# Peptides against a protein of PDB entry 8YVU, part 104

Target 1, 39 residues: chain A of PDB entry 8YVU
Amino acid sequence: PQLCYILDAILFLYGIVLTLLYCRLKIQVRKAAITSYEK
Target 2, 160 residues: chain B of PDB entry 8YVU
Amino acid sequence: TWLTVLKKEQEFLGVTQILTAMICLCFGTVVCSVLDISHIEGDIFSSFKAGYPFWGAIFFSISGMLSIISERRNATYLVRGSLGANTASSIAGGTGITILIINLKKSLAYIHIHSCQKFFETKCFMASFSTEIVVMMLFLTILGLGSAVSLTICGAGEEL

## One batch from the design tools (peptide; made by RFdiffusion4, then SolubleMPNN)

Design b2_p18_1_s3 (from b2_p18_1, 15 letters changed)
Fold by OpenDDE base, seed 1:
Structure b2_p18_1_s3 (fold): chain B 39 residues (1-39), chain C 160 residues (1-160), chain D 39 residues (1-39), chain A 18 residues (1-18)
Amino acid sequence: as target 1 above (39 residues)
Amino acid sequence: as target 2 above (160 residues)
Amino acid sequence: as target 1 above (39 residues)
Amino acid sequence: SSLLELFLKLLEEILESL
């Protein structure tokens, strides 16, 4: 039971971190696309 | 183009808030229907007694709906309204997290004090169940808060 | 206990989906960077 | 993007049902 809750916490943290990274990466892709369109 | 992208993200975040709110309401109603919280001794369900699942869900739902409406109508007045609602939802979420953490501490303390070796004891089962539900609600509340904060940042960016 | 395991399963699935999306997005960023370098 | 659209459509259906 305790291991389950620890796993939940780790997975939750992982999900948050991945979401942030995904957002950053998406912004980078968009910036790159805009820069490519202006050239 | 940036604004359009932000709008699409706002809608997604708004949907996430609504979904989180609905899940919180469902859990609240289920717990209230299955368990007579009023007769449970102790503060194991303090968050439920405080009505957090209800008011928290309302705040998140309103915030999400306003965000979606703001995106769809593209009206300046709706942007301000959404920003205000998201800010309020963020505050509500923070308060909810605090309440849930307090409840979690009480529940864990209860489990520790009673040395719940016999999981089948009604009190230990209720404390464990409460802990599980509180943890789940805590996660949902954190997700809701994250979405509300994100929407607030997006809305603030649209006003600048 | 069962709820914990259900939550773990949901979070795990979410993490996998996000990881796949992140990988796809990372590939897109790399492609965009290469295209920008060739121009 | 397609998954997001699907999700938005589902949400719209839920909202219409409410």
Scores: peptide ipSAE 0.458, ipTM 0.794, DockQ to the pose 0.020
Fold by OpenDDE base, seed 4:
Structure b2_p18_1_s3 (fold): chain B 39 residues (1-39), chain C 160 residues (1-160), chain D 39 residues (1-39), chain A 18 residues (1-18)
Amino acid sequence: as target 1 above (39 residues)
Amino acid sequence: as target 2 above (160 residues)
Amino acid sequence: as target 1 above (39 residues)
Amino acid sequence: SSLLELFLKLLEEILESL
């Protein structure tokens, strides 16, 4: 049971990091799309 | 800018792969230190008996390191080396997943057969612990395989 | 303890989905960058 | 990015230790 909680913590952290990276990437894609439309 | 972002992402994937490998190795060593797997009858720890946490961790570590080195030096020979290592790591990861699934099935079957209601019994505790560790190792292996495959695809794209 | 395993499964699935989405987004960004370089 | 650099440095240290 304790190992399960450790895994939850690791997976939760991983999920947060991936979410942040995904958000950053999504913002970059949007910026690239806007720049492409301005050209 | 784009190439720089992709390069940073490849390095990140390589680091993630190495980290996953190190975690797998740590779990393997902890399990081997706490449990005398050699004397445990049955296939509850079949993945550990096969030495997967060790050789899998080695393959993933080498793959991740080569990927990082390849990205940093941007040399064709290193790209080929990284591609080879990532391919090998992908195969190792796939094999590891298979072994872990088999181990998980055996562990679950063991728990079911022994009707483990009392977790304080040594056998039931070991089976439960094995199941938990195998699940963790399976998740880590899937993560490692994902990183290795991603790096392999990136490396293959650079060779074309 | 049972809730922990359920949470692990959900977080793991979330991690996989996010990884796939991130890969798709990365590919889209690459395609957009290539298209921008060809213009 | 800074965390990634820290992890890369740690990795380099591990590689150097091996």
Scores: peptide ipSAE 0.472, ipTM 0.806, DockQ to the pose 0.020; fails the geometry check
Fold by OpenDDE base, seed 2:
Structure b2_p18_1_s3 (fold): chain B 39 residues (1-39), chain C 160 residues (1-160), chain D 39 residues (1-39), chain A 18 residues (1-18)
Amino acid sequence: as target 1 above (39 residues)
Amino acid sequence: as target 2 above (160 residues)
Amino acid sequence: as target 1 above (39 residues)
Amino acid sequence: SSLLELFLKLLEEILESL
């Protein structure tokens, strides 16, 4: 049971980090698409 | 397009495979150091008794190392060697998953038979602990198999 | 304890899906960067 | 990319130690 909670904490942290990275990458894609449309 | 992406991430996949192998080895060593598996009655730790964390970790580590070396040196002989090692690692991963599933079934059956309402009983605690470790190892083995299969597909695409 | 295992399964699935989506998005960003450089 | 390079350097160091 304690190992399960440790695993949950690691997976939760991993999920948060990936979500933040995904959001940053999505913003970069949108900026690149806008700059390509203005040319 | 998918092959080109896998080729660019081949080194990353090899690294993840080695990391997975190291984690499996660490879990195996911790379990062997904390628990005297030889004195535990029953097949709750059948995967550990079979030595899967050790030989599986070795196979995955060798496969990952060969994949990284093959990518860095870009030599044809290393590519073939890496393909062979990744194929062997994929087979080992599949076998490991099968062993872990069997162990999980035995552990769950043990918990159901003994009606483990009192979690503090040593046998029930050990069965629960075994189940947790086996599940973690199963996830790691699935990740390792996924990386090995991806590397195998990438290597096969380069030979073609 | 049973809830912990269910949470682990959900978080694991979420991690896999996010990793796949991140890889797809990263590929799209790289393709967009290459097309912008040729232009 | 920098984290990957760091990890690769660490792996190389481990391989050289073995």
Scores: peptide ipSAE 0.447, ipTM 0.781, DockQ to the pose 0.019
Fold by OpenDDE base, seed 3:
Parts: C-alpha cells; sequence; structure tokens
Structure b2_p18_1_s3 (fold): chain B 39 residues (1-39), chain C 160 residues (1-160), chain D 39 residues (1-39), chain A 18 residues (1-18)
C-alpha cells in the first residue's frame, strides 16, 4: 500500500511535468505558425 | 516518417533502456538483501527466484549500451550488433513480462486463499509486498520492452 | 489500497498518452523549424 | 535538448564509474 502511494506521487509529478512541457511546446508551435503566416 | 522520428530519439530510447535495467537491478538487489527468498514458502517471489531482475537487467543494459554506441559511431557492424542486441532484449522483455504475470497471479491467488484481512500477518505482508514489487517490475519491464522494440524497428529500418 | 492501484493505472495510461502526444508535437515543431530554415 | 544532454552526461558518468 505504501509503495502504491509512492508510485502515485511519482506518476502524478511526471504527469504535471509532461503537461507543462506539452503546454510550452504547444506555445512554440503556435509561435512558429504565426511567424510562418506573416511571411 | 515514423522511422526518422525513431532514429532521432534512438539515444533517448537507449538511455531509457539502460535506466530501466539499472532500476530493475536495484530492485532485485534490494529484495535479495532484505528478504531471504529461498526460505519463503510458495511461489510469491517466483520472478526473483528465476533471477529475472539480474538477467533482464543485463540484457537491457547491453542492448541500450550497444544502441547508444551504434548511433554515436555510425559503423555498419555496430548497427547490426545493436539490432541483434535489441532483438534479444525484446525477447527477454517479453519473457520477463510472462514471468511477472505468472508471479502476480500466484501472489493474488495466495492473498485470496488466505483471506488476508490482517495485514500484520507475516505471510500476508510478504504476499502484498511481493505483489507491489512485481507490479513495479512489470511497469519497468513494459517500458524496457517498448524502448527495445522501438530501437529494433529503428535498426531494421536502417538496414533496409 | 484498491483505489490506489486504480489511480496508478489511470496515471500510467495518462503518462503514456501524454508522452505520445508530446513526441508528435515535438516532431511538428521540428518540421516547422526545418521549413522555416529552408525559406 | 539540454535535458537530454544532461541525461547523456549523467549516463557517461555512470558508465565511467562502472
Amino acid sequence: as target 1 above (39 residues)
Amino acid sequence: as target 2 above (160 residues)
Amino acid sequence: as target 1 above (39 residues)
Amino acid sequence: SSLLELFLKLLEEILESL
């Protein structure tokens, strides 16, 4: 049971980090698309 | 193409494979150090008795190292060697998953038969602990297999 | 304890899906960067 | 890319320590 909670914490942290990275990457894609449209 | 993507992430996949192997080895050594598995009745630790954390870690480590070296040196002989090692690691991973599933089934059956309501009973505690470790090892093995298969596909694509 | 394992499974699946989406997005960013460099 | 490089450096250090 304790290991399960530890795993949950790790997976939760991983999910948050991935979500933040995904958001940053999505913003980069949007910026690249805008720059491509202005050319 | 998907192959081009896999090629670009080949180093990352190799690193992930090595890391997975090291974690599996660490879990194996910790379990062997804390518990005398030989004196535990039943097949609760069948995967550990079979030495899976050890040989699995070796296979994944070798595969990951060869993949990284092959990518860095770009030598044709290393590419073939990496492909062979990744294929072997994929087979080993599949075998490992099978062993872990069997162990998990036995552990769950043990918990069910003994109606383990009292967590503080030594046998029930060991069965629960085994189940938790086996689940963690199963996840790590799935990750390792995924990396090995990805590297195998990448290597096969380079030979074609 | 059972709820913890269910949560682990959900978080694990979420992590895999996010990883795949992140990889796809990363490829899109790289393709956009290459296209911008060829112009 | 920087995180990947950091991870590769860490791996090299581990490999050298073994």
Scores: peptide ipSAE 0.456, ipTM 0.781, DockQ to the pose 0.020; fails the geometry check

Design b2_p18_1_s4 (from b2_p18_1, 14 letters changed)
Fold by OpenDDE base, seed 5:
Structure b2_p18_1_s4 (fold): chain B 39 residues (1-39), chain C 160 residues (1-160), chain D 39 residues (1-39), chain A 18 residues (1-18)
Amino acid sequence: as target 1 above (39 residues)
Amino acid sequence: as target 2 above (160 residues)
Amino acid sequence: as target 1 above (39 residues)
Amino acid sequence: DELLKLFLKLLEEVLSSL
């Protein structure tokens, strides 16, 4: 049971980091699309 | 900018792979230190008996290190070396997953046969503990495989 | 304890899905960058 | 980026200690 909670903490942290990276990448894609439309 | 982002992503994947490897190694050493696996009857710890936490951790660590070094030095020979190491780590990860699944099946079968209603029985406790560790190792192995495959794809894209 | 394992499975699946989506988004960004460079 | 650099430094220290 304690190992399960440790794994949950690691997976949760990983999920948060991936979500932040995904959000940043999505913002970059949007910026790239806007710059391509202005040219 | 994109190459820098990709390099940062590769470094992150390499770090994730090394971290996964270190966690696997730590779990392996803790299990070997706390439990006398040699005296445990059955194949509940078959993955540990096969030395998977050790060799898997080594392969993932080497792959991650080579990936980081390749990104830092941007040398063609290092890129090829990293690609080779990541491919080897991917194969090792796949083999590890197979071993862990087999171990998990054996552990579950053991729990079913002994009808482990009494959690305080030493055998049932060991089987449950083994199952928990094997599941954790399986998750870590899948994460390591995912990172190795991602790095392999990135490396292949750079050669192309 | 069972809830912990269920949470682990959900978080793990979420991590895999996010990783795949992130990879796809990264490939799309790369393709967009290549097409912008060829113009 | 700084956190990643710190982590990489820690990793290098662990690797150097092994």
Scores: peptide ipSAE 0.486, ipTM 0.819, DockQ to the pose 0.020
Fold by OpenDDE base, seed 2:
Structure b2_p18_1_s4 (fold): chain B 39 residues (1-39), chain C 160 residues (1-160), chain D 39 residues (1-39), chain A 18 residues (1-18)
Amino acid sequence: as target 1 above (39 residues)
Amino acid sequence: as target 2 above (160 residues)
Amino acid sequence: as target 1 above (39 residues)
Amino acid sequence: DELLKLFLKLLEEVLSSL
């Protein structure tokens, strides 16, 4: 039971980090697309 | 194409495979150090008794190392060797998943038969602990199999 | 305890999906960067 | 790519320590 909660904590942290990285990458893609349309 | 993407991530997949193997090995060693599996009644630790954490970890580690070396040296002989190792690791992963599912079913059946309402009983605690470790190892094995299959597809695509 | 295992399964699935989406997005960023350098 | 190189270096260090 305790191991399950530890695993949940690790997976939760992993999910948060990936979500933040995904958001940053999505913003970069949008900036690159806008710069491409202005040329 | 999907193949070009997988080729660029081949080294990452190999690293992931090695990491998965190392984690499986660590879990196996911890369980063997903490629990005397030979003296535990029942088939709750059948996957551990079969030595899956050890031989599975070895196969995945070798496959991952060969994949990384093959990508770094970019030699035709290493590509063929990596393809063979990745195929072998994929088969080992599939076998491991089957063993882990059987172990999980046995552990779950044990918990149901003994009506484990009091988790503090030694047998019920061991069954629950086994179930948790088996589930963790099952997830790791699925990840390892996914990486090995991806590497196999990449290697096969380079030979064609 | 049963809820913990269900949560683990959901978080695991979420982690896999996010990893795949992140990889796809990273490829799109790389393609956009290459196209920008060729202009 | 730099993150991948860093990860590979860490793996080599772990492998060398074992």
Scores: peptide ipSAE 0.475, ipTM 0.799, DockQ to the pose 0.020
Fold by OpenDDE base, seed 4:
Structure b2_p18_1_s4 (fold): chain B 39 residues (1-39), chain C 160 residues (1-160), chain D 39 residues (1-39), chain A 18 residues (1-18)
Amino acid sequence: as target 1 above (39 residues)
Amino acid sequence: as target 2 above (160 residues)
Amino acid sequence: as target 1 above (39 residues)
Amino acid sequence: DELLKLFLKLLEEVLSSL
């Protein structure tokens, strides 16, 4: 059971990091799309 | 900017692969230190008996390192080396997943056969512990395989 | 303990989905960058 | 980028410590 909680913590952290990276990437894609539309 | 983003992502994937490998190695080492797997009857720790945490970690570490080095130096020979290493790591990861699934099945079967009602019984504790570790290793192996495959695709794209 | 395993499964699935979405988004960014370079 | 570099550096340190 303790190992399960450790795994949960690691997976949770991983999920948060991936979410942040995904959000940043999504913002970059949007910015790139806007810049391509202005050209 | 795009090449820079891809480069950063490749390095990130390589780092993730190395980290996954290191975690796998750490878990393998901890399990081997705490439990004498060689004396455990049955195939509950078949993945550990096969040495997967060690050789898998080595393959993933080498693949990740080569990927990072290849991306940093941007040399054609390093790209080929990284591609080869990532391919090898992908194969190793696939093999590892197979071994871990087999181990998981055996562990679950062991738990079922022994009707583990009391967690404090040594056999039941060992089987449960094995199952937990195998699941963790399986997740890590899947992550490592994903990174290795991604790096392989990136490397193959650079060779074309 | 059962809740922990369920959480692990959910977090793992979330991680896989996010990884796939991130890969797709990355490919989209690549395509957008290539199209912007060809113009 | 700096965070990734920091992470890489930490990873190198961990690898060097092993």
Scores: peptide ipSAE 0.494, ipTM 0.819, DockQ to the pose 0.022; fails the geometry check
Fold by OpenDDE base, seed 3:
Structure b2_p18_1_s4 (fold): chain B 39 residues (1-39), chain C 160 residues (1-160), chain D 39 residues (1-39), chain A 18 residues (1-18)
Amino acid sequence: as target 1 above (39 residues)
Amino acid sequence: as target 2 above (160 residues)
Amino acid sequence: as target 1 above (39 residues)
Amino acid sequence: DELLKLFLKLLEEVLSSL
């Protein structure tokens, strides 16, 4: 049971980090698309 | 361009906040329907006794709805209202986290004192169940607070 | 204990979905960078 | 974007049911 809670904490942290990275990457893709459209 | 990206992020954050609120309400109603919390001795369900799932969910729901409405109508008065609601929801979320942490500590202390080796004992089962529900509520509250804070920052950036 | 396992399953699924989306987005960024370099 | 629209539609349905 303790291992389950530890796993939850790790997975939760991983989810947060991935969400932040995904948001950053999505912003970068949008910026790249805008820059390509202005050219 | 930056504004359109922020706008789409605001809508997503508002939706996330509403979903978090709905899940919190569902958990609150399920716990209240399955368990008679008033007859349970101790402070194992102190967060539920305080009504946190109810008022917290209301605050998060209102904040999320106002955020979505503000984004859709693009009216200055709605932007200010959304900012205020998001700020209030952030404060409510912080208070909720504090209450949940206190409840979690009490539940863990109860389990430790009673040496709950026998899972099938009613008191130990209730304490374990409470701990699990409180942990889930804590995660949901953290997610809701994160969305509310993000919306507050976005709204403050639009006013500047 | 069952709730912990359910949460683990949800978080694991979320992590997989985010990883797939991140990979797709990374591929899109690479394709956009290649297209910008050919111009 | 379509996934977001779908999600918003689902949210609207949930809100309308509540």
Scores: peptide ipSAE 0.479, ipTM 0.797, DockQ to the pose 0.021

Design b2_p18_2_s1 (from b2_p18_2, 14 letters changed)
Fold by OpenDDE base, seed 3:
Structure b2_p18_2_s1 (fold): chain B 39 residues (1-39), chain C 160 residues (1-160), chain D 39 residues (1-39), chain A 18 residues (1-18)
Amino acid sequence: as target 1 above (39 residues)
Amino acid sequence: as target 2 above (160 residues)
Amino acid sequence: as target 1 above (39 residues)
Amino acid sequence: DFLLLLLALLQNLFLSLL
């Protein structure tokens, strides 16, 4: 049961980090798409 | 070819092997620090009593390090050394899996026999904790074995 | 305790989905970068 | 890509613990 809570904390942190990375990558894709459209 | 893919991933596999070894050592150290395994009745921690987290981690660490060094230096003698170490690590991993499976069976049998509905009972708690740790160690060992075998195949392919 | 395991399952599924989406997005960024380099 | 793969493997490991 305590390990479950620790796992929840790790998975939650991982989910946050992945979400942030995904957002950054999505912004990069959008920037690349805009740059490709302007050329 | 699959060999070409494995060759490109050799460093990653080596790092994975070292990481697996380090995690195994950490788990071994934590368990030994928190629990006096010698005073625990039964074979719930048989894998720890056998010292698997320690010797297995050493083998995986050596194998991973040799694999990384062999890849970086690209010397024939290092390739052979890495192949030997990876083979030894593969054998160690297989042995470790066997020990962990036996431990897991004993832990599950203990839980079943004692009908552990109340997790607050010290024995049931220890059995549950052991089962969780053993499962984690089993997965880590499988990952380590997979990396060691992959490195062995890659090294063997380079010698052909 | 049961809620903890349910939360773990949800967080885990979310992590897998995010990982797959991140990988797809990363591949798209790489393809866009290659296409931009060839132009 | 390798780090993401490793993270996915770790996630799969945790799933198996669930």
Scores: peptide ipSAE 0.523, ipTM 0.801, DockQ to the pose 0.051
Fold by OpenDDE base, seed 4:
Structure b2_p18_2_s1 (fold): chain B 39 residues (1-39), chain C 160 residues (1-160), chain D 39 residues (1-39), chain A 18 residues (1-18)
Amino acid sequence: as target 1 above (39 residues)
Amino acid sequence: as target 2 above (160 residues)
Amino acid sequence: as target 1 above (39 residues)
Amino acid sequence: DFLLLLLALLQNLFLSLL
């Protein structure tokens, strides 16, 4: 059970980091799409 | 085409395969160091007893390395070698998944039979830990198999 | 302990979904970059 | 981006293994 809680903490942290990276990538895609539309 | 996308990501898939293999090896070594699997009664650690983390890791590592080398050198002989290694790794991955599923079923059955309400009991802790490790290894193996199959399809497309 | 395992499964599934979405987004960025380079 | 995706997969896998 303690290992499970540690895993939850790691998975949670990982999920947060992935979410942040995904958001950054999504912003980049949107910027690239806008730049492509202006050309 | 899907083949073109796979070709462009061959090195990445190869690196993923090597990394998956290394993680599987690390988990295998940690489990073997912490737990005397040979003395554990039953099939809770059947995947570890079969040595899957080790031989699976070797196959995936070889496949990944050959895929990276094949992509970098762009030589026909290396493509054939990579295809062979990826095919072997795909077979190894499929076998590993089967072993891990069997191990998972046995581990879950063990937990159910012993009514592990007190996780502080050594047997229940070991069964729970085994289940967690086997699930992780199963996911790693699925990822490795996916990469190996992708590399195999890519290599087969280059031979045509 | 049961809740911990359920949380692990949810976090794992979330990680897989995020990985797939990230891959799709990356492919879109690459396609947008190629289209911008051909113009 | 591919490395980040790989790291993400590895972290998810590692988290799934723990």
Scores: peptide ipSAE 0.553, ipTM 0.821, DockQ to the pose 0.102; fails the geometry check
Fold by OpenDDE base, seed 1:
Structure b2_p18_2_s1 (fold): chain B 39 residues (1-39), chain C 160 residues (1-160), chain D 39 residues (1-39), chain A 18 residues (1-18)
Amino acid sequence: as target 1 above (39 residues)
Amino acid sequence: as target 2 above (160 residues)
Amino acid sequence: as target 1 above (39 residues)
Amino acid sequence: DFLLLLLALLQNLFLSLL
């Protein structure tokens, strides 16, 4: 049971980090697409 | 650069803050409707007894709404109002985190003292349920505080 | 306790899906960067 | 991007509530 709660916390943190990274990467894709369109 | 990113995300942060506030209110109302906290022995629900889910959610909701309105209207007076509200919400969030941590410690201590191996015991069940709800409220409060602080930084950067 | 394990499974699945989406997006960023360099 | 972030936060919250 204690391991389950610890795992939940780790997975939750991982999900947050991945979401932030995904958002950053998506912004980069959009910026790259805009820069490619202006060229 | 960081300020410009925060400005672009201001509406999102405001929406997130409102959502967090609404969820906190929903949890508060559900807990209050299901559990008579006044008859529960101990400080297991100290955060609820303090009314944190309600006042914290109200502060977060107000700050989020003001942030969204400030971004949409681009008015200087709204920027100041949003900054003030976000600052107040950040303080409220910090206070809420403190209350929730204290509640969590009390709940965990209660579980430890009673050696709650049997989940079906009413006292152990209530302590476990309280711990779970307090943890959820703590996560929501951290998210709300993060959004409020981000909005505060964004608003402060607009005033400079 | 049982709900915790179910939650772990859902969070794990979510983490996998986000990782796959992140990888796809990373490939898109790399492709966009290469296309921008060739122009 | 914001919708995806919101969805992820909502999912994480929902998962935390279960």
Scores: peptide ipSAE 0.534, ipTM 0.808, DockQ to the pose 0.069
Fold by OpenDDE base, seed 2:
Structure b2_p18_2_s1 (fold): chain B 39 residues (1-39), chain C 160 residues (1-160), chain D 39 residues (1-39), chain A 18 residues (1-18)
Amino acid sequence: as target 1 above (39 residues)
Amino acid sequence: as target 2 above (160 residues)
Amino acid sequence: as target 1 above (39 residues)
Amino acid sequence: DFLLLLLALLQNLFLSLL
């Protein structure tokens, strides 16, 4: 059970990091799409 | 079509196998460093007492390394060696699963016998911890076995 | 302790879904980059 | 794609540890 809480903390941190990376990638895709529309 | 997909992912499967082996070795080392398994009654850590994390990790690591080397060098002798190593690793993985299932049964039986209502009792905590670690090792062993079997099928397909 | 296991299952499912979405987005970025190089 | 799959496998492994 204590290990369960430690793992929950690790998974939570991982989920946050992945969400941030996904947001950054989504912004990059949007910037690339805008630059392709101006050509 | 499936053989072509597996061939393309062969290096990935080999790396996954090595990683799985390294994780199993790390868990084995951590458990052995933190817990004196020799003094634990009830065979809760029977898989660790059998040395499975160590020898299993060695077999999976060798199999994965041989698979990666075989793919990179494209030499016929390395392909055969990799096929043999992957087959041996698959057998070792199957044996490991059997040991882990036996350990899991013993851990569950221990929890039932001691009626672990008080989770803070050191013995019940150790039994629960063992059960969790054994389930993790079982999952890792299944992943390693899946990788080894996939690599074996790829290697067999290249020899035909 | 039972709540910890339920939370683990939810975090697991979330991690898988995020990974799949990240892979799809990365493939889209790569396809967009290839199409921009052919122009 | 390989790194993402590896990351997913690591996530699944950590979750199975729980």
Scores: peptide ipSAE 0.527, ipTM 0.806, DockQ to the pose 0.093; fails the geometry check

